# Designs tried in a protein design run: peptides against a protein of PDB entry 4BOS. Part 97

Target 1, 163 residues: chain A of PDB entry 4BOS
Amino acid sequence: PVLTRTVVPADNSCLFTSVYYVVEGGVLNPACAPEMRRLIAQIVASDPDFYSEAILGKTNQEYCDWIKRDDTWGGAIEISILSKFYQCEICVVDTQTVRIDRFGEDAGYTKRVLLIYDGIHYDPLQRNFPDPDTPPLTIFSSNDDIVLVQALELADEARRRRQ
Target 2, 163 residues: chain A of PDB entry 4BOS as posed
Amino acid sequence: PVLTRTVVPADNSALFTSVYYVVEGGVLNPACAPEMRRLIAQIVASDPDFYSEAILGKTNQEYCDWIKRDDTWGGAIEISILSKFYQCEICVVDTQTVRIDRFGEDAGYTKRVLLIYDGIHYDPLQRNFPDPDTPPLTIFSSNDDIVLVQALELADEARRRRQ

## One batch from the design tools (peptide; made by RFdiffusion4, then SolubleMPNN)

Design b1_p22_1_s3 (from b1_p22_1, 10 letters changed)
Fold by OpenDDE base, seed 1:
Structure b1_p22_1_s3 (fold): chain B 163 residues (1-163), chain A 22 residues (1-22)
Amino acid sequence: as target 1 above (163 residues)
Amino acid sequence: SAMAEARAAEEARRKAALAAAA
């Protein structure tokens, strides 16, 4: 089995597209972002004590309005929220640092999904199988450490190509 | 690029803020 990336459009909604892809088992839906943005805003609005200016960098209301725009960039806040929403660990391998940032790692989830991040763009990761009739896997066991190793290998290779 | 750097900086801020709140 080989871990590969699926390149999604390089727009300001690449995070949402990537998350949707992995949590839905490998479905590319470029139209998913508006609904996911609204979901984020709803969750942020529901807990203004936690989602304070200290976290958001702006008022709760301002953030909700901001994230619902189609030209704003999602990041760690969105990932953390989506991890909780989908009840899975979201692992982001960073090609710049060759490290994995894990969201939801202490929540006790049984599932994990993986994204690859280069400082600008998010793409989803999937496991391809030798049997062409076996569909790629995007949802892994939270105990599957091999997939994390493979993700780091992908990141390291990407870094080496840039240097 | 300047845009990439700005985005990376904001992402780092968000990560740090979340970590501090955990």
Scores: peptide ipSAE 0.413, ipTM 0.881, DockQ to the pose 0.091
Fold by OpenDDE base, seed 4:
Structure b1_p22_1_s3 (fold): chain B 163 residues (1-163), chain A 22 residues (1-22)
Amino acid sequence: as target 1 above (163 residues)
Amino acid sequence: SAMAEARAAEEARRKAALAAAA
């Protein structure tokens, strides 16, 4: 099996598209972002004690309005929220550092999904199988650490191509 | 670019803040 990257549009909503892709088993839907942004805003608004100015960098209300814009980037806050919402670990491999940031790693989830990040753009990762009749896999066991090794290898190759 | 750098800095801040709150 080979871990591969699916390039999604660079339209400021790549994180949402990428997360949707992996949690839905490989469904590419660039139109998913508006509802996901609203979901983030709803969850942020529901817990102003946790999602404070210290976390958000702006007031709770300002952040909710900001994240619902179509030209603002999602990041760690959104990934953390979506990890909890979808009840899965979200692992992000960074091609600039060749390191993995893990969200939800201590929550006891049985599933993990993977994204690749270059400092600006997010893309989803999937496992392709030699059997052409077996569809690609995007949802892995949280015990599958081999996929993390493969993600690091993929990121390292991407970094080498830019050097 | 200045915008990309600003976004990267803010993302780093958010990651650190979330880690501290965990």
Scores: peptide ipSAE 0.395, ipTM 0.874, DockQ to the pose 0.050
Fold by OpenDDE base, seed 2:
Structure b1_p22_1_s3 (fold): chain B 163 residues (1-163), chain A 22 residues (1-22)
Amino acid sequence: as target 1 above (163 residues)
Amino acid sequence: SAMAEARAAEEARRKAALAAAA
């Protein structure tokens, strides 16, 4: 089994496309972004006490309007929200630092998904199998530390290619 | 690049805010 990267469009919505891909078992749908943005806005609007200006960097209402635009980028806040919504750990391997940022790691989820991030763009990761009839795996056990090692190796290789 | 730096700064801010609120 090999961990591989699926390149999604760089259309300002790569985070949403990437998350949707991994949580839906490998479905590439760049048109999912508007719905994902509305979902996040709905969750944020539902809890203005927690999602305060201190966290959002703007008022709750301003954030909701902002995130629903088609040209704004998702980040850590959106990943955290999506982790809770999909009830899974989201692990982001950074090719600039060769480190993994884990979201939802303390929530007790049994599942994890993986993204790769280069400082600008997000892509989903998947495990390919030798049997061509076996579909790639995008949802892993939260106890599968091998996949994290493989993600770091993938990021390190990506970094070397850029230097 | 300028875009990469701006994105990194935004990510750092968001991560810090979440960590502080946890």
Scores: peptide ipSAE 0.042, ipTM 0.690, DockQ to the pose 0.048
Fold by OpenDDE base, seed 3:
Structure b1_p22_1_s3 (fold): chain B 163 residues (1-163), chain A 22 residues (1-22)
Amino acid sequence: as target 1 above (163 residues)
Amino acid sequence: SAMAEARAAEEARRKAALAAAA
C-alpha cells in the first residue's frame, strides 16, 4: 500500500475541501466550503472566552465575518477547530519543511487523517492498495505511525522536485 | 514572495497561540 495525493481545486477553500475529503472517506466536494466556513464561525462565536483575540488575531466577531468570506484562507486555527469537531487527529505534512504538524494529538482520538501542504495549497492524502477493487483509505488509526513516515517521504519527494 | 512570507509568519503566530492556549 502506498500513500498518494489527490489534487483538489486550487481555490481559496482548498483546506476545507481537503478536510471534507478525508473525514468523509474520500468524497470530493468542492462546494463544501461555505458550509464548513459557517460551521467554524458558529463554533468560534459560541466560545468567545477560548477563541479570544489572542488566538484569532482579531475580535471574535471580526474573525467570524472574515472566515465566512469565500476568499480567505484557512490554516492552523481552522484545522484545530475541525479536528475537535470531527473528533480526529489532523496531520499536516509540509513540503517546504518536511515536517508534520499534528492537530488534536493529545486529545485521545482514535482516528487520524492526513493533509499535504506546500505553503499555500492543501491537498488530502489517501492510502491506495494493490488490489484495484479495494477503495482508498483516508481515515487511519491514530497509532499508525507508518502512514506518518510515508507522508514525510511524500513531502520529501515533493521538495526534491522543486529543488 | 512577500505574500508567502506574511502567510508563514501569520501561521507561526497562530500555531504559537494555540500551543499557549493548550
Scores: peptide ipSAE 0.448, ipTM 0.887, DockQ to the pose 0.048

Design b1_p22_1_s4 (from b1_p22_1, 12 letters changed)
Fold by OpenDDE base, seed 5:
Structure b1_p22_1_s4 (fold): chain B 163 residues (1-163), chain A 22 residues (1-22)
Amino acid sequence: as target 1 above (163 residues)
Amino acid sequence: SRRARELEERERRRKAALEAAA
């Protein structure tokens, strides 16, 4: 078994496409972003005390309008929200630093999904199996630390290709 | 790139802000 990267379109919605891919078990749907953006806006609007200007960098309403645009980028706050919504850890391996940011790590989720991030673009990660009839795995046990090691190795290789 | 570093820094700040608020 090997952890591999599925390259999704480098559009403004790569984060949403990547998250959708992994949480849906390997479904590539570049058209998923509008609904996911609306979902995030709904969640943010529902808790203006927590999702304050200090966290959002703008008013709650301004953020909701902003994230629903088709040309704005998701990031850490969106990942955090999606982690809570899908009830899974979202682990992001950074190819610049070869580090993993774990979202939802303290929530006690039993499942984790993995993304790879280069500072601009997000892609989903999946485990491929030697048996061609066995479909790739995108949802892992939160106890599977081997997949995290494999993600770091993948990121390190990507970093070396750039230097 | 410079832009990538800027985005990375913003993401770290956003993550830290969320953790501090939790």
Scores: peptide ipSAE 0.049, ipTM 0.704, DockQ to the pose 0.045
Fold by OpenDDE base, seed 1:
Structure b1_p22_1_s4 (fold): chain B 163 residues (1-163), chain A 22 residues (1-22)
Amino acid sequence: as target 1 above (163 residues)
Amino acid sequence: SRRARELEERERRRKAALEAAA
């Protein structure tokens, strides 16, 4: 089994597409972003005490309007929200630093998914199996630390190719 | 790229802010 990267479109919604891909078991749906943006906006709007201007960098309402635009980029706050919504740990391996940022790591989730990030673009990661009839795995046990090592290896390879 | 580094730093700060507020 090998961990591989699936390149999704760089259409300002790569984070949403990537998250959707991994949490849905390997379904590439570039049209998922509008609904995911609305979902995030609804969650943020529902808890203005937590999602304050200090966290959002803008008022709650301004953020909700902003994230629903089709040309705004999701980031750490959106990943955090999606981690909680999908009840899974989202692990983002950074190809520039070869480090993994874990979202939801202390929530007690039994499952984790992996993204690869280059500072601009997000892509999903999947485990491929030798049997061609076995579909790739995108949802891993939160105890599967081997997949994290494999993700770091991919990131290191990517970094070396850019340097 | 410069943009990549700037975005990376921004996202790390956002993550830290969320974790601190949680």
Scores: peptide ipSAE 0.056, ipTM 0.707, DockQ to the pose 0.045
Fold by OpenDDE base, seed 2:
Structure b1_p22_1_s4 (fold): chain B 163 residues (1-163), chain A 22 residues (1-22)
Amino acid sequence: as target 1 above (163 residues)
Amino acid sequence: SRRARELEERERRRKAALEAAA
């Protein structure tokens, strides 16, 4: 089994497209972003006490309006929200630092998904199997630490290619 | 790129804020 990268469009919504891809089992849907942005905004708006200006960097209302724009980038807070919504750990391997940022790691989820991040763009990761008739896996056990090692190896190779 | 660095800085701050609030 090999962990591989699926390149999604390099638009402003690559995070949302990538998350949707992995949580839906490998479905590439570039049109998913508007609805996911609305979902984020709805969740944020529902809890203004938690999603404060300190976290959002702007007022709750300003953030909701901002994230629903088609040209704004999702990041750590959006990943955290999506992790909780989909009830899975989201692991982001950073090719610049060759480190994994884990979101939802202490929530007790049984599932994890993986993204690769280069400082600008997010792509989803998947496990391909030797049998071509076996579809790639995008949802892993939260106990599968081998996939994290494979992600680090993939990121390290990506980093070396860019240096 | 400059934009990438700005994004990284923003995300580090937001992540830290989230972790502090958790």
Scores: peptide ipSAE 0.092, ipTM 0.741, DockQ to the pose 0.047
Fold by OpenDDE base, seed 3:
Structure b1_p22_1_s4 (fold): chain B 163 residues (1-163), chain A 22 residues (1-22)
Amino acid sequence: as target 1 above (163 residues)
Amino acid sequence: SRRARELEERERRRKAALEAAA
């Protein structure tokens, strides 16, 4: 089995498209972003004490209006929210630093999904199998350390290609 | 690129803030 990258559109909503892809088992839907943005806004609005200006960089209401725009970028805050919503660990491998940032790591989730990040763009990762009749896997066990090693290898190779 | 590095640093700071608030 080999871990591979599926390149999604760079349309300001790559994070949402990537998360949707992995949590839905490999469904590429670039039109998923508007609803996911609204979902995040709803969650943020529901907990103004935690999602404070210190976390959001703007008031709770301003953030909610901002994230629902089609041209604003998702990041760490949005990933953390989506991790909680989908009840899975979201692991982001960074091609610039060749490190994995884990979201939801302390929540006790049994599942993890993986994204690859280059500083401005997110893509989903999937495991392909030698058997053509076995579909790619996007949802892994939270105990699967092999997939993390493979993600680091993939990121390292991506970094080398740019050098 | 410069832009990519700047965005990366912002995201790292945001992640750190979330971890500190947890």
Scores: peptide ipSAE 0.034, ipTM 0.683, DockQ to the pose 0.046

Design b1_p22_2_s1 (from b1_p22_2, 11 letters changed)
Fold by OpenDDE base, seed 5:
Structure b1_p22_2_s1 (fold): chain B 163 residues (1-163), chain A 22 residues (1-22)
Amino acid sequence: as target 1 above (163 residues)
Amino acid sequence: MEELKEYYAKKQAELEKRPPPP
């Protein structure tokens, strides 16, 4: 099996598009961002005690208004929220450092998904199979550490090619 | 499974120690 990158549009919502792609089994929908942003805002608003100003860096309401804007970038907070919502580990391989940042790693999830990040843009990763009739896999076992190695190899190659 | 985790750890360390491309 070969781990490959699917390039999504380089807009302000590439994180949401990428997460949606992997958690939905390979569905590319660049129009998913508004709903994803609303979902995050709804989750944050539902638990102001946990999602406090100390965590958000702004008031709960200010964050909700901010994340629903179409020009704001998602980051670690949003990834953490989406990891919890979809009940899966989200692994982000960084091409600048060739390292994997794991979100939800201590939650005991049985599933993991992978993104590749270059400092400004997120793309989803998928495993292709030799059989052309077998659809690519985007959701992996949390015990599949081979896919993490493959992700690191992709990041290393991307760094070397400045991709 | 444990051997695989060790393999991952070694590969992670190896890749992180590589110098940046010229």
Scores: peptide ipSAE 0.017, ipTM 0.416, DockQ to the pose 0.036
Fold by OpenDDE base, seed 1:
Structure b1_p22_2_s1 (fold): chain B 163 residues (1-163), chain A 22 residues (1-22)
Amino acid sequence: as target 1 above (163 residues)
Amino acid sequence: MEELKEYYAKKQAELEKRPPPP
């Protein structure tokens, strides 16, 4: 089995498309972003005490309006929220530093998904099998550290290729 | 499981020590 990336559109919503892909078991749906943005805004609006200006960098209301725009990029805050919503660890491997940032690592989730990030763009990662009839795997055990090693190797290769 | 964690940590450290390409 080999860990590979699926290239999603660079349309400012690549994070949402990538997360949707991995949590849904490999479903590519570039049209998922508006609904996911609304979901995040709803979650943030529901808990203004936790999602304070100190965390958001702007008022709760301003953030909600901002994240619902089609041209704003998601980041660590959105990943953290989506990790909680989908009840899985989200691991992001950075090709610039060849490091993995883990979100939801302390929540006790049994599942993890992986994204690859180059500083401006997110793509989903999947495990492909030699048997063409076996579908790719996007959801892994939170105990599967081998997949993290494979992600690091993939990121290192991407860095060397300037990808 | 502990061995896998150690393997991961070792690989992470090795990759971090590599200089960036020119």
Scores: peptide ipSAE 0.014, ipTM 0.410, DockQ to the pose 0.037; fails the geometry check
Fold by OpenDDE base, seed 3:
Structure b1_p22_2_s1 (fold): chain B 163 residues (1-163), chain A 22 residues (1-22)
Amino acid sequence: as target 1 above (163 residues)
Amino acid sequence: MEELKEYYAKKQAELEKRPPPP
């Protein structure tokens, strides 16, 4: 089995598209972004004590309005929220540093999904199998550290190719 | 909250979209 990336559209919503892809088992739906943005806004609005201005950089309401815009991008806050919502670790491998940032690592989730990030774009990762009848895997066991090594290898290769 | 703030600030800086290289 080989870990590969699926290139999603390079729009302002690539993070949401990528997360949707991996948590839905490999469904590419670039039109999912508006709903994903609304979901995040709803979660943030529901807990203003936790999602304070200190961590949002703006008021709770301002953030909710901001994240629902079609020209704003997601980052660590949004990844953390989505990790909690989908009850899985979201592991982001950075091609610039060849490092993995793990979100939800201390929550005790049994599942993990992987994204690859190049500094301006997110793509989802999947494991392909030699059996053509076996669909690619996007949701991994949190005990599967081999997939993390494979992700690092992909990132290193991408860095060498300046991708 | 301070620890959380620092954590998110660090992660946000690392994962924030960067301008493309020249």
Scores: peptide ipSAE 0.022, ipTM 0.552, DockQ to the pose 0.372
Fold by OpenDDE base, seed 4:
Structure b1_p22_2_s1 (fold): chain B 163 residues (1-163), chain A 22 residues (1-22)
Amino acid sequence: as target 1 above (163 residues)
Amino acid sequence: MEELKEYYAKKQAELEKRPPPP
């Protein structure tokens, strides 16, 4: 089994597209972004005490309006929210640092999904199997440390290509 | 964000301390 990268469009919504891809079992749907942005806004708006100006850097309402724009970037806040919403760890491997940021790792989720990030773009990761009749896997056990190692290897290779 | 970065940096270090899976 090999962990591979699926390149999604390099638009401002690559994070959302990538998350959707992995949580839906490998479905590429760039049109999912507006709905996912709205989902973020709804969740943020639902808890203004937690999602305060101190956390958001702007008022709750301003953030909701901002994240719903098609040209704004999602970040750690969005990943954290999506992790909770989909009840899974979202592991982001960074090709610049060859590190994995694990969102939701302390929540006790049994599932994890993986993204690869290069500083300006997110892509989803999946495990391909030698049997062509077996579809790629995008949702892994939270105990599957092999997939994390493979993700780091993939990131390291990507970093070396840029050198 | 800095606090979050520190948190995940710590988690990354913990991951690196684990032996490679078989």
Scores: peptide ipSAE 0.020, ipTM 0.503, DockQ to the pose 0.044

Design b1_p22_2_s2 (from b1_p22_2, 14 letters changed)
Fold by OpenDDE base, seed 3:
Structure b1_p22_2_s2 (fold): chain B 163 residues (1-163), chain A 22 residues (1-22)
Amino acid sequence: as target 1 above (163 residues)
Amino acid sequence: MEELKEFFRKANEELEKRPPPP
């Protein structure tokens, strides 16, 4: 079994496309972004006490309007929200630093998904199996630390190939 | 929520998308 990267379109919604891919078991749907943006806005709007200006860097309403734009970028806040919504740990491996940032690690989720980030773009990760009849896996056990090692190896290889 | 605020600050410094270099 090998962990591989699936390149999604380099649009402003690559984070949403990547998350959707992994949580839906490997479904590439670049058109998912508008709905996911609205989902995030809905969640944020539902809890203004938690999602305060101190957390968002702007008012709750301003954030909701901002995230629903089709040209704004997602980041840590959106990943945290999506982790909570999908009830899974979201692990982001960074090719620039060769480290993994884990979102939802303290929530007690039994499953995790993985993204790879290069500083300007997010892509989903999947495990391919030698058996051609076994489909790629995108949802892993939160106890599967082997996949984290494989993600770090993949990130390190990506960094080495950079000019 | 200072801990959470700091978490997001640090995470965004590393994971926030930025324009590609010119």
Scores: peptide ipSAE 0.021, ipTM 0.568, DockQ to the pose 0.407
Fold by OpenDDE base, seed 1:
Structure b1_p22_2_s2 (fold): chain B 163 residues (1-163), chain A 22 residues (1-22)
Amino acid sequence: as target 1 above (163 residues)
Amino acid sequence: MEELKEFFRKANEELEKRPPPP
């Protein structure tokens, strides 16, 4: 089994496309972003005490309007919210630092999904099997640490290619 | 809750998507 990267469009919504891909078991839908952006805005708006200006860098209302634009980029806030919404751990492997940031790690989720991040672009990760009739896996056990090792190896390879 | 807020702050500094430099 090999962990591989599925390249999604390098548009402003690659984070949303990537998350949708992995949580839906490998469904590529670049048109999913508008609805996911609205979902983020709804959740942010629902808890202005937690999603304060100190966290958002702007007022709650301004952030909601901002994230719903088609040309704005998500980050850790969006990943954290989506982790909670989909009830899974989201692991992001960074090709610049060769480390994994885990979202939802303390929530007790039984499943995890993986993204790869290069500083400006997100892509989903999947496990491909030698048997071509076995479909790729995008949802892993939260106890599967082997996939994390494979993700780090993939990130290290990506970093070397840029050197 | 305070720890979680700090997590968001730190995580955003590291993982926020940014456009490529010119």
Scores: peptide ipSAE 0.023, ipTM 0.582, DockQ to the pose 0.457
Fold by OpenDDE base, seed 5:
Structure b1_p22_2_s2 (fold): chain B 163 residues (1-163), chain A 22 residues (1-22)
Amino acid sequence: as target 1 above (163 residues)
Amino acid sequence: MEELKEFFRKANEELEKRPPPP
């Protein structure tokens, strides 16, 4: 099996498109962002005591209005929220540092998904199989450390190409 | 960018302290 990258559009919603792709088993839908933004805003609005200005960097209401805009970028806070919502670990491999940031790693989830990040753009990762009739896999066991090694290899190759 | 990463790291740590939403 080989870990590969699916390039999604470089719009303001690449994070949401990438997360949707991996958690839905490999469905590319660039139009998913508005709904995912509303989902995050709904979760944040539901618990203003926890999702405070200290956590969000802005008031709860300001954050909700901000994240629902079509020109704002999602980041680590949104990944953390989506990890909890989908009940899976989200692993982001950074091509600039060749490191993996794991979101939800202490939650005890049995599943993990992987994204690749270059400091600006997010793309989803999937495992392809030699058998052409076997569809790619986007959801892995949280105990599958091989996929993390493969992700680091992809990131290292990407970094070398940019140097 | 590093400052932003640190901010989100702290935010993530706080989020990890709570159980997942129903």
Scores: peptide ipSAE 0.023, ipTM 0.551, DockQ to the pose 0.055
Fold by OpenDDE base, seed 4:
Structure b1_p22_2_s2 (fold): chain B 163 residues (1-163), chain A 22 residues (1-22)
Amino acid sequence: as target 1 above (163 residues)
Amino acid sequence: MEELKEFFRKANEELEKRPPPP
């Protein structure tokens, strides 16, 4: 099995598209972004004490309006929320640093999904199998460290390509 | 960026202590 990258559209919603792809088992649906943005806004709005201006960088209401725009980027806040929502660890491998940032690592989830990030764009990662009739795997065991090694290899290769 | 990462790491840890969102 080989870990591969699926290139999603380089729009402002690549994070949401990528997360949706991996948590739904490999479904590419760029149209998922508006609803996912609304989900984030709903969760943020539901807890203004936790999602304070100090965390958001703007008022709770302003953040909700901001994240629902189709031209704004999600980040760690969104990934954290989505990790909790989907009850899985979200691992983001950064091609610039060749590091993996883990969201939901301490939650005790049994599942993990992987994204690759180059500083401006997110793509989902999947495990492909030799048998073309076997669908790619996007949801891994949280104990599967091999997939993390493979993700780092992909990131390292991407970094070398830029050098 | 490291400071920001640590901030979000801590925020994530606190978030994980809360029940799943609806």
Scores: peptide ipSAE 0.021, ipTM 0.552, DockQ to the pose 0.054

